# Peptides against a protein of PDB entry 7AL2, part 102

Target 1, 85 residues: chain A of PDB entry 7AL2
Amino acid sequence: YEIMLIRPKTIDDINYVVDQVLEESNPVILDLSFLEKESPANFKLAGEKIKQMRSNYGAEALLLSRCNDKNLIIIAPKGVSLVRK

## One batch from the design tools (peptide; made by RFdiffusion4, then SolubleMPNN)

Design b2_p30_1_s4 (from b2_p30_1, 16 letters changed)
Fold by OpenDDE base, seed 5:
Structure b2_p30_1_s4 (fold): chain B 85 residues (1-85), chain A 30 residues (1-30)
Amino acid sequence: as target 1 above (85 residues)
Amino acid sequence: MKEIEERIVEALANADLEELDKIAEELKKK
């Protein structure tokens, strides 16, 4: 698998993330800072998609970094384990 | 730290923007 890196700015970007996790089975490192600042509606949508992937498809999420200008999480598809050392 | 990180991830996953704001303020105070 590949690890995808993206800072979503549009709904198309959000859907791309969903496709990578669910269809391609690729982990995705997301920076949600743009959506959080510029589009609360799309930030909420992204959160809903993450919830759906976790609840319905066994995806996992792990916080990588949070500060004022970054909100980094990794989303892993079912079958890829996220382990913190 | 792990507890706060888990709360952030859960709030993001649930699209709970209010909780995210609360956590951010807690982190700011610590």
Scores: peptide ipSAE 0.084, ipTM 0.562, DockQ to the pose 0.331
Fold by OpenDDE base, seed 1:
Structure b2_p30_1_s4 (fold): chain B 85 residues (1-85), chain A 30 residues (1-30)
Amino acid sequence: as target 1 above (85 residues)
Amino acid sequence: MKEIEERIVEALANADLEELDKIAEELKKK
């Protein structure tokens, strides 16, 4: 698999993340900082998608870092385990 | 504010609706 890195800016980007996780089985390192600042609606949507992937498809998500210009979350598809040590 | 934002992101990552609801209530009071 590949590890994708993306800072989504649009709904299409959010859907791309979903596709990477669910269809391609690729982990995604996601920076939500743009959406958080520029579109509360899309930020909420991204959160809902993360929730859906976790609840319905066995994806895992873990907060990596939060600062002024970064909200880094890793989302892993079923089959890729996220372990914090 | 920074702390609340971190909590929001973490709650989203964990699909923690209870925490999100709690944060929403806290924000309404500010």
Scores: peptide ipSAE 0.082, ipTM 0.557, DockQ to the pose 0.101
Fold by OpenDDE base, seed 4:
Order: sequence, then C-alpha cells, then structure tokens
Structure b2_p30_1_s4 (fold): chain B 85 residues (1-85), chain A 30 residues (1-30)
Amino acid sequence: as target 1 above (85 residues)
Amino acid sequence: MKEIEERIVEALANADLEELDKIAEELKKK
C-alpha cells in the first residue's frame, strides 16, 4: 500500500480521502487545519466521513500532531494497525 | 496530554466542533 498525504480544501478532496481509505486501502495522513478554519460545513462533512469509515468499515484514526497551524490525523484502513508507542 | 489528544481525535471523528472549541479553550488557559 501507499501512504497518502493531503490537506483537504474541497469536498472533492474529502471524497478523495474516502476513496483512498476504502477503495485503495491506503492510509492517509490528513491535515484538517484548512477545513477547520475556512469551512465549518466541510469540516463537519469530513468528520462524518471519518466516523462512517470507523464505524462501518473498521478504519482507525490517530492524532499525530495538533499545534498552531496543524491538525494532523492518520486514517488507516482495515488491515493496517495504528500503534502509539 | 494523551487524554486531550484522544478527546481531539474523538471530536474530529464525530464532527463535534463544539467539543473542539472547548478543548481549544482549555489549551489556551494552560
């Protein structure tokens, strides 16, 4: 698999993340800082998609970093375990 | 700090912007 990196800015980007996790089975390192600041609606949509992936498809999410201008989360598809040591 | 991190992840995953705002305020006070 590949590890995808993206800072989504649009709905298309959000859908891209979903496709990468569910269809391609690729982990995604996601920076949500843009959506959180610029589009609460799209940020909410992204959150709903993450919830759906976790609840329905066995995806996992882990916070990597939250600081001033970063909101980094890794989302892993089922079969890729996220372990914090 | 780990507890706060878990709360952030959960809030994001649940699209809970209100909880994120609360966490942000808590972090500012520290």
Scores: peptide ipSAE 0.084, ipTM 0.558, DockQ to the pose 0.297
Fold by OpenDDE base, seed 3:
Parts: sequence; structure tokens; C-alpha cells
Structure b2_p30_1_s4 (fold): chain B 85 residues (1-85), chain A 30 residues (1-30)
Amino acid sequence: as target 1 above (85 residues)
Amino acid sequence: MKEIEERIVEALANADLEELDKIAEELKKK
């Protein structure tokens, strides 16, 4: 698999993330800082998609970093283990 | 910090902007 890195800005970017996790089985490192600042509606949509992937498809999410210019999380598809040590 | 991190992840996963704003204010004051 590949690890995708993306700072989504549009609905198309959000759907791309969903496709990468569910269809391609690729982990995605997301920076949600743009959506959180510029589009609360699309930020909400992204959150709903993350919830759906976790609840219905066995995806996992882990916080990497949060600061003024970054809101980094990793989303892993089922079968890829996220381990914090 | 682990507790705050868990709250952030949960808020993001549930699309809870109000909780994120609360956390941001807490972090800003520290």
C-alpha cells in the first residue's frame, strides 16, 4: 500500500480521501486545518466521513499533531494497525 | 496531553466543532 498525505480544501479532496481508504486500502495523513478555518461545512462533512469509515468499515484514526497551522490525523483502513508506543 | 489528544480525535471523528473550539481556547490560554 501507499501512504497518502493531503491537506484537503474541497469536497473532491474529501471524497478522494474516502476512496483512498476504502477502495485502495491506503492510509491517509490528513491536515484538516484548512477546512477547519475556511469551511466549517466541509470540515463537518469530513468528520462525518471519518465517523462512517470508523463505524462501518473498521478504519482507525489517530491524532498526530495540533497547532496553529496544522491539524494532523492519520486514518488507516481495516488491516493496517495504528500503534502508539 | 493524552486526554486532550483523545478529545480532539473524538471531536474530529464526530464533526463536533463546538468541542474543537473549546479545546482550542483551552490550548490558547496555556
Scores: peptide ipSAE 0.079, ipTM 0.558, DockQ to the pose 0.295

Design b2_p30_2_s1 (from b2_p30_2, 9 letters changed)
Fold by OpenDDE base, seed 5:
Structure b2_p30_2_s1 (fold): chain B 85 residues (1-85), chain A 30 residues (1-30)
Amino acid sequence: as target 1 above (85 residues)
Amino acid sequence: SLQEKIDEILKKSWEDKDFDLVSALLELSE
């Protein structure tokens, strides 16, 4: 698999994340800082998609970093485990 | 403080796979 890196800015970007996780089975490291600042509605949408992937498809999501200019989350598809050591 | 809230979310996110990360982040952004 590939690990995708993206800072979503549009709904198309959000759907891209969903496709990568569910269809391509690729983990995605995403920075939600742009949406959080510039589009609260799309930030919420992204969050709902993450919830849906976790609830319905066995995806995992973890927060990597949160600061003034970063909101980094990793989403792993079912079959790719996120393991803390 | 804000940083303390962030640290708490970070901790919970890593320790509990069922933690509602998104809701916590949304609340943080309010």
Scores: peptide ipSAE 0.316, ipTM 0.834, DockQ to the pose 0.942
Fold by OpenDDE base, seed 2:
Structure b2_p30_2_s1 (fold): chain B 85 residues (1-85), chain A 30 residues (1-30)
Amino acid sequence: as target 1 above (85 residues)
Amino acid sequence: SLQEKIDEILKKSWEDKDFDLVSALLELSE
């Protein structure tokens, strides 16, 4: 698999994340800071998509870093395990 | 504090697979 890196800015980007996780089975490391600052509505949409992937498709989500200029989350598809050491 | 809340979310997201990470982040952003 590939690990995708993206800082979503549009709904198309959000849908790209969903496609990568569900269709391509690729983990995605995404920075939600743009949406959080520039579009609360799309930030909420992105969140709902993540919730749906977790609840319906067995995806895992983990917060990597949160500060004023970044909101980094990794989303792993069902076939990829996130392991803490 | 805000940072303490962030640290709590970081901790919970690693330790609890059922933790609703997104809802917690949405709450922080409000």
Scores: peptide ipSAE 0.306, ipTM 0.830, DockQ to the pose 0.917
Fold by OpenDDE base, seed 4:
Structure b2_p30_2_s1 (fold): chain B 85 residues (1-85), chain A 30 residues (1-30)
Amino acid sequence: as target 1 above (85 residues)
Amino acid sequence: SLQEKIDEILKKSWEDKDFDLVSALLELSE
């Protein structure tokens, strides 16, 4: 698999993340800082998509870093475990 | 403080796979 990196800015980007996780089975490291600042509606949408992937498809999501210019989350598809050591 | 809240979210995110990370982040932004 590949690890995708993206800072979503549009609904198309959000759907791209969903496709990568569910269809391609690729983990995604995403920076939600743009959506959080520029589009609260799309930030919420992205969140709902993440919740759906976790609840219905066995995806995992972890916060990697949160500061004034970053909101980094990793989403792993079912079959890829996120492990803290 | 804000940093303490962030640290708590980080901790919960890593330790509880059922933690609603997005809702916690939304609350931070409010």
Scores: peptide ipSAE 0.306, ipTM 0.831, DockQ to the pose 0.869
Fold by OpenDDE base, seed 1:
Structure b2_p30_2_s1 (fold): chain B 85 residues (1-85), chain A 30 residues (1-30)
Amino acid sequence: as target 1 above (85 residues)
Amino acid sequence: SLQEKIDEILKKSWEDKDFDLVSALLELSE
């Protein structure tokens, strides 16, 4: 698999994340800071998509870092485990 | 403080994979 990195700005970007996780089985490291600042509606949408992937498709999501200019989350598809040592 | 809340979310996120991370982040953004 590949690890995708993206800072979503549009709904298309959000759907791209979903496709990568669910269809391509690729983990995604995403920065939600743009949506959080510029589009509360799309930020909420992104969040709902993440919830759906976790609840319905066995995806995992972890917060990597949050500060003023970044909101980094990793989403792993089913079959790719996130392990903390 | 805000940073303390973030630190708590970070901690919970890594310790509990069932933690509703997104809801917590959304709450912080409200």
Scores: peptide ipSAE 0.329, ipTM 0.843, DockQ to the pose 0.953

Design b2_p30_2_s2 (from b2_p30_2, 10 letters changed)
Fold by OpenDDE base, seed 3:
Structure b2_p30_2_s2 (fold): chain B 85 residues (1-85), chain A 30 residues (1-30)
Amino acid sequence: as target 1 above (85 residues)
Amino acid sequence: SLEEKIKKILEKSWKDKNFDLVSALEELAK
């Protein structure tokens, strides 16, 4: 598999993340800072999609870092485990 | 190994809020 890196800015970017996780089985490192600052509606949508992937498709999500200028989350598809020590 | 380098970069990102994780990973992938 490949690890995808993206800072989504549009609905198309959000759907790209969903496709990478569910269809391509690739982990994605997300920076949600743009949506959080510029589009509350799309930020909410991204969160809903992540929750759906976790609850319905066995994806895992882990917060990497959150500060003023970044909101980094890794989401992994079913079959790729995330372990925090 | 590449795996160990990635883990080290991720660890730095968790510990340092100012660390640019994405740029570091992109540089490693070149």
Scores: peptide ipSAE 0.014, ipTM 0.277, DockQ to the pose 0.038
Fold by OpenDDE base, seed 1:
Structure b2_p30_2_s2 (fold): chain B 85 residues (1-85), chain A 30 residues (1-30)
Amino acid sequence: as target 1 above (85 residues)
Amino acid sequence: SLEEKIKKILEKSWKDKNFDLVSALEELAK
């Protein structure tokens, strides 16, 4: 698999993340800081889609870093386990 | 190894909330 890195800015970017996780089975390292600052609606949408991937498709998500200018999450598809030591 | 480097970057990111994870990973990917 490949690890995708993205800071989504649009709904298309969010859907790209979903596609990478669910269809391509690629983990995604996601920075939600842009959406959080610039589009509360799309930020909410991103969160909902992450929840859906976790609940319905066996994806796993871990918060990597949260501060004023970043909101980094890794999303792993089913079959790729995330382990924090 | 590449795997170990990734693990170290992720580990640092988990410990330091201000660590620029994305930049570090992008540099590693070059």
Scores: peptide ipSAE 0.014, ipTM 0.280, DockQ to the pose 0.060
Fold by OpenDDE base, seed 2:
Structure b2_p30_2_s2 (fold): chain B 85 residues (1-85), chain A 30 residues (1-30)
Amino acid sequence: as target 1 above (85 residues)
Amino acid sequence: SLEEKIKKILEKSWKDKNFDLVSALEELAK
């Protein structure tokens, strides 16, 4: 698999993340800071899709960091384990 | 503080696989 890095700005970007996790089985390091600041609606949509991936497809999501200009989450597809040491 | 809330969210995210991370983030963003 590949690890994708993306700072989504559009609905297309959000759907890209979903496709990467569910169809390509690629982990995604996701920066939600743009959506959080610029589009509350799309921020909510992104959150809902992350919840759906976790609930329905066995994906995992962990917060990596949160500050004024970053909101970093890693989303791993089923089969890729996220481990903290 | 906001910093403490962030730390708590991070901690819960690692401890509980079922933790609703997104909802917690959305709540902080309000």
Scores: peptide ipSAE 0.019, ipTM 0.394, DockQ to the pose 0.869
Fold by OpenDDE base, seed 4:
Structure b2_p30_2_s2 (fold): chain B 85 residues (1-85), chain A 30 residues (1-30)
Amino acid sequence: as target 1 above (85 residues)
Amino acid sequence: SLEEKIKKILEKSWKDKNFDLVSALEELAK
């Protein structure tokens, strides 16, 4: 698998993340800072989709960093384990 | 590998709260 890095800006980007996790089984590292600042609606949508992936598809999501201007999350598809050492 | 580099960056961020994780990942993605 591949590890995808993306700072989503559009709905298409959000859907891309979903496709990567669910269809391609690729972990995705997300920077949600753009959506959080520029599009509350799309930020909410992204959160809902992350929640859905966790609840319905066995994805795992981990907050990596959240500061005033950072919102970094890793999402792993089912079958890929996130391990802290 | 790229995966190994990412893992190392993440490990650094977990051990050092002052490590600029976002910048490191963005640089790696170039």
Scores: peptide ipSAE 0.013, ipTM 0.287, DockQ to the pose 0.062

Design b2_p30_2_s4 (from b2_p30_2, 14 letters changed)
Fold by OpenDDE base, seed 5:
Structure b2_p30_2_s4 (fold): chain B 85 residues (1-85), chain A 30 residues (1-30)
Amino acid sequence: as target 1 above (85 residues)
Amino acid sequence: DREKLVQEILEKSWKDKNFDLVSALEKLAE
């Protein structure tokens, strides 16, 4: 698989993330800082999509880094395990 | 302390796979 990196800015970008996780089975490292600052509505939408992927498709999501200029989250599809050591 | 809260969320998300990360981050954004 591939690990996708994206800082989504549009709804199309959000849907791209969903497609990568569910259709391509690729983990995605998301930077949600743009949406959080520039589009609270799309930030919420992204969050809802993440919740849906976790609840309905067995995806995992965890926080990598959060500061003033970044909000990094990794989403792993079912079958890719995220392990903390 | 916001920095402490972020660190707490970070640790919880790694330790508990059922932690509602999205809701926690949405709360931080408020």
Scores: peptide ipSAE 0.315, ipTM 0.841, DockQ to the pose 0.962
Fold by OpenDDE base, seed 3:
Structure b2_p30_2_s4 (fold): chain B 85 residues (1-85), chain A 30 residues (1-30)
Amino acid sequence: as target 1 above (85 residues)
Amino acid sequence: DREKLVQEILEKSWKDKNFDLVSALEKLAE
């Protein structure tokens, strides 16, 4: 698999994340800081998509970093385990 | 306070994979 890195800015980007996780089975390192600041509606949409992937498809999501200019989350598809050491 | 909350979310996210991360982050964004 590939690890995708993206800072979504549009709905198309959000759907791209969904496709990468569910269709391509690629983990995604996701920076939501742009949506959080510039589009609260799309930020919420992104969150709902993440919830759906976790709830319905066994995806896993963990926070990597949160500060003023970053909101980094890793989303892994079912079958790719995120392990804390 | 805010930094403490972020740290708690980070730790809970790693320790409990069922933690509702998205809702926590949405609340933090408010």
Scores: peptide ipSAE 0.323, ipTM 0.844, DockQ to the pose 0.974
Fold by OpenDDE base, seed 2:
Structure b2_p30_2_s4 (fold): chain B 85 residues (1-85), chain A 30 residues (1-30)
Amino acid sequence: as target 1 above (85 residues)
Amino acid sequence: DREKLVQEILEKSWKDKNFDLVSALEKLAE
């Protein structure tokens, strides 16, 4: 698989993330900082999509970094295990 | 302390895969 990196800015980007995780089975490292600052509505949407992927499709999501200008999350599809050393 | 809270969320997300990370982050964003 591939690990996708994206800082989503649009709904299309959000749907791209969903497609990568659910259809392509690729982990995605997301920076949600743009949506958080520029579009609270789309930030909420992105969050709901992540919740749905976790709840319904066995995806895992972990926080990598959070600061004023960064909100990094890794989401892994079912079958890809995120392991903390 | 906000920094402490962020670190707590980070650790919880790593240790407990059932932790509702998104809701925690949404709360931080408020």
Scores: peptide ipSAE 0.323, ipTM 0.845, DockQ to the pose 0.949
Fold by OpenDDE base, seed 4:
Order: structure tokens, then C-alpha cells, then sequence
Structure b2_p30_2_s4 (fold): chain B 85 residues (1-85), chain A 30 residues (1-30)
């Protein structure tokens, strides 16, 4: 698989993330800082999509880094384990 | 302390895979 990196700015970007996780089975490293600052509605939408992937498809989501200029999350599809050592 | 809260959320997300990370982040963004 591939690890995708994206800082979503549009609904299309959000749906791209969903497609990568569910259809391509690729982990995605997300920076949600743009949506958080520029579009509360799409930030909420992205969150709901992540919740749905976790609840219905066995995806995992972990926070990697959160500061003033970044909001990094990794989303892994079912079958790809996220392990802290 | 906001930084401490963020660190707590980060640690919880790593320790508990059932932790509702999204809701925590949404609340933090308010």
C-alpha cells in the first residue's frame, strides 16, 4: 500500500481521503488545519467521515501533532495496524 | 493550559483506540 499525505481544502479532498482509506486501503496522514481555520462546516464534515470510517469500516485514527499551524492525524484502513512503541 | 490538554488528547488517542479523537478535536476547536 501507499501512505497518502494531504491537507484537505475542499469537500472533494475530504471524499478523496475516504476513497483512499476505504477503496484503496491506503493510510492517510491528514493535516486538518486548513479546514479548522477556514471552514468550520467542512471541518465538521471531515470529522463525521472519520467517525463513520471508524464505526462502520474498522478504520483507526490517531493524533500525530497538534499546534498552532498544524493538526496532523493518521487514518489507517482495517488491516493496517497503528502501533506505538 | 491548552498545550497540556492537547498533549492529553494525543496520549489518549495512542493508548485507547476507541477514544473519540474527532469529538475531542472539535471541542478543542470551539
Amino acid sequence: as target 1 above (85 residues)
Amino acid sequence: DREKLVQEILEKSWKDKNFDLVSALEKLAE
Scores: peptide ipSAE 0.318, ipTM 0.842, DockQ to the pose 0.912

Design b2_p30_3_s1
Fold by OpenDDE base, seed 4:
Structure b2_p30_3_s1 (fold): chain B 85 residues (1-85), chain A 30 residues (1-30)
Amino acid sequence: as target 1 above (85 residues)
Amino acid sequence: MEEAIKELEKLASRTLEEEEKEKEEELEKE
């Protein structure tokens, strides 16, 4: 698998994240900072999609960094474990 | 390191939910 890096700006970008996790089984490092600041509606949509992937498809999500300029989350598909050392 | 990651994961779930709620309230006021 590949690890995808993305800072979504559009609905298409959000759907791309979903496709990478669910269809391609690729982990995604996601920066939500753009949507958080610029698009409340799409930020909510992104959060809902992440929750759905966790609840319905066995995806795992972990916060990597949260500060004023970053909102970094890793999303792992089912079968890729995020291991804590 | 492990404890900090667990705390961040817990915070992320709450923070994300709270942020979504705040953004929804902003949309309702527009």
Scores: peptide ipSAE 0.027, ipTM 0.460, DockQ to the pose 0.051; fails the geometry check
Fold by OpenDDE base, seed 2:
Structure b2_p30_3_s1 (fold): chain B 85 residues (1-85), chain A 30 residues (1-30)
Amino acid sequence: as target 1 above (85 residues)
Amino acid sequence: MEEAIKELEKLASRTLEEEEKEKEEELEKE
């Protein structure tokens, strides 16, 4: 698998993340800082999609960093374990 | 800012801070 990096700006980008996790089984490192600042509606949508992937498809999500202009989450598909040393 | 952090914590299965605390607690029990 590949690890995808994205800072989503649109609904299409959010759907891209969903596709990568669920269809391609690729982990995604996601920076939500743009959506958080520029589109509260799409930020909420992104959050709902992440929750759905966790609840319904066994995805795992880990908050990596939350600071000014940085909101990093890694999402792993089912079968890829996120392990911290 | 606090509300946004709380929303993000709800999105994640866990946070780095929580994992650090859990590992520290496990190491203290050994």
Scores: peptide ipSAE 0.032, ipTM 0.511, DockQ to the pose 0.281
Fold by OpenDDE base, seed 5:
Structure b2_p30_3_s1 (fold): chain B 85 residues (1-85), chain A 30 residues (1-30)
Amino acid sequence: as target 1 above (85 residues)
Amino acid sequence: MEEAIKELEKLASRTLEEEEKEKEEELEKE
């Protein structure tokens, strides 16, 4: 698998994340800082999609970093375990 | 800011801070 990095800006970008996790089984590192600042509606949508992937498809989501200019979350598809050493 | 942080914590299945706490607790029990 590949680890995808994306800072989503549009609904199409959010759907791309969903496709990467569910169809391609690729982990995705998300920077949600753009959506959080520029589009509360799309930020909420991204959150709902993450919750759906966790609840319905066995994805995991880990908060990596939260600061003023970063909002980093990794989403792992089912079969990829997130382990911190 | 605090509300946004709480929403992010709800999005994650776990956080780095939670993982660190769990490991520290495991080390203290050994």
Scores: peptide ipSAE 0.031, ipTM 0.507, DockQ to the pose 0.282; fails the geometry check
Fold by OpenDDE base, seed 1:
Structure b2_p30_3_s1 (fold): chain B 85 residues (1-85), chain A 30 residues (1-30)
Amino acid sequence: as target 1 above (85 residues)
Amino acid sequence: MEEAIKELEKLASRTLEEEEKEKEEELEKE
């Protein structure tokens, strides 16, 4: 698999994340900071999609960094485990 | 490392819920 890195700016970018996780089985490291600041509607949509992937498809999500200019989350598809050490 | 990750997840869960609520309230006011 590949690890995808993206800072979503559009609905198409959000759908790209969903496609990578669910269809391609690729982990995604995403920065939600743009949507959080610039598009409340798309930020909400991104959050809903993450929750749906976790609840319905066995995806895992972990916060990597949270500050004023970053909101970094890794989303792992079913079959890729996020392991703590 | 494990403890730092747990603390970050606690912050993320609360912060994400708060942010989603705030953004939802913003959308409802528009």
Scores: peptide ipSAE 0.024, ipTM 0.454, DockQ to the pose 0.052; fails the geometry check

Design b2_p30_3_s3
Fold by OpenDDE base, seed 4:
Structure b2_p30_3_s3 (fold): chain B 85 residues (1-85), chain A 30 residues (1-30)
Amino acid sequence: as target 1 above (85 residues)
Amino acid sequence: MEEALEELEKLASRTLEEEEEEELREELEE
């Protein structure tokens, strides 16, 4: 598999993330800082999509970094395990 | 991992509240 990196700005970008995780089975490292600052609605939508992927498809999500200018989360498809050491 | 999503939801809620507050402020300025 490939690990995708993206800072989503649009609904199309959010859908791209969903496609990568569910259809391509690729982990995605997301920076949600743009949506958090510029689009409350799309930020909420992104969160809902992540919850849906976890609940319905066995995806996992892990916070990598949260600071004033970054909001980094990794989303892994079912079969790719995320482990905190 | 569950904690990460809870934080994300918390952040989303705060952002929406801030947007609503901004809309209210603009309405009061009219």
Scores: peptide ipSAE 0.022, ipTM 0.440, DockQ to the pose 0.026
Fold by OpenDDE base, seed 2:
Structure b2_p30_3_s3 (fold): chain B 85 residues (1-85), chain A 30 residues (1-30)
Amino acid sequence: as target 1 above (85 residues)
Amino acid sequence: MEEALEELEKLASRTLEEEEEEELREELEE
């Protein structure tokens, strides 16, 4: 698999993340800082999609960093384990 | 926006622990 890096700016980008996790089985490191600043609606949508992937598809998510310019989350598809030490 | 941020951060921060608890529960049921 590949690890995808993306800073979503549009709904299409959000759907790209979903596709990568669910269809391609690729982990995604995404920076939600753009959506957080520019589109509260799409930021909420991204959160809902993450919840759905966790609840329905066995995805895992982990907050990596939250700063002024970064809101980094890793989403791992089912079969890729995230481990916190 | 603040509420959405808190929900997302709460979700992401807790996800690993919740999944680990689920796995542990399943292991204990075996």
Scores: peptide ipSAE 0.022, ipTM 0.469, DockQ to the pose 0.540; fails the geometry check
Fold by OpenDDE base, seed 1:
Structure b2_p30_3_s3 (fold): chain B 85 residues (1-85), chain A 30 residues (1-30)
Amino acid sequence: as target 1 above (85 residues)
Amino acid sequence: MEEALEELEKLASRTLEEEEEEELREELEE
């Protein structure tokens, strides 16, 4: 698999993340900081999509870093385990 | 890209705590 890196700016980007996780089975490291600042509606949508992937498809999500200019989350598809040491 | 991932892993190792996961969970549930 590939690890995708993206800072979503549009709904299409959000859907791209969903496609990568659910259809391509690729982990995604995403930075939600743009949406958080520029589009609260799309930020909420992104959160809802991630929640749905976790709840319905066995995806896993972990917060990597959160500050004023970054909101980094890794989303792993079912079958890819995120392990903390 | 590999270097960037290594830096992210370092950040994750330093910052990923149960409290932060809870914050993420709360954000995703809103």
Scores: peptide ipSAE 0.019, ipTM 0.482, DockQ to the pose 0.052
Fold by OpenDDE base, seed 3:
Structure b2_p30_3_s3 (fold): chain B 85 residues (1-85), chain A 30 residues (1-30)
Amino acid sequence: as target 1 above (85 residues)
Amino acid sequence: MEEALEELEKLASRTLEEEEEEELREELEE
């Protein structure tokens, strides 16, 4: 698999994340800081999609970093384990 | 899985519209 890195700015970017996790089975490291600042609606949408992937498709999510200018999350598809040591 | 993705997108679209309306309402109240 490949690990995708993206800082979503549009709905298309959010859907790209979903596609990568569910269809391509690729982990995604995403920075939600742009959406959090520039589009609260799309930020909430991204969060809801992440929750849905976790609840319905066995995806895992882990917060990597949260500060004023970063909101980094890794989403792993079912079959790729995220391990916190 | 493709069908599931389409369902998620439809759900997301509805949520986005509701939030946009809420944001617009808040902006008009200020």
Scores: peptide ipSAE 0.020, ipTM 0.452, DockQ to the pose 0.024

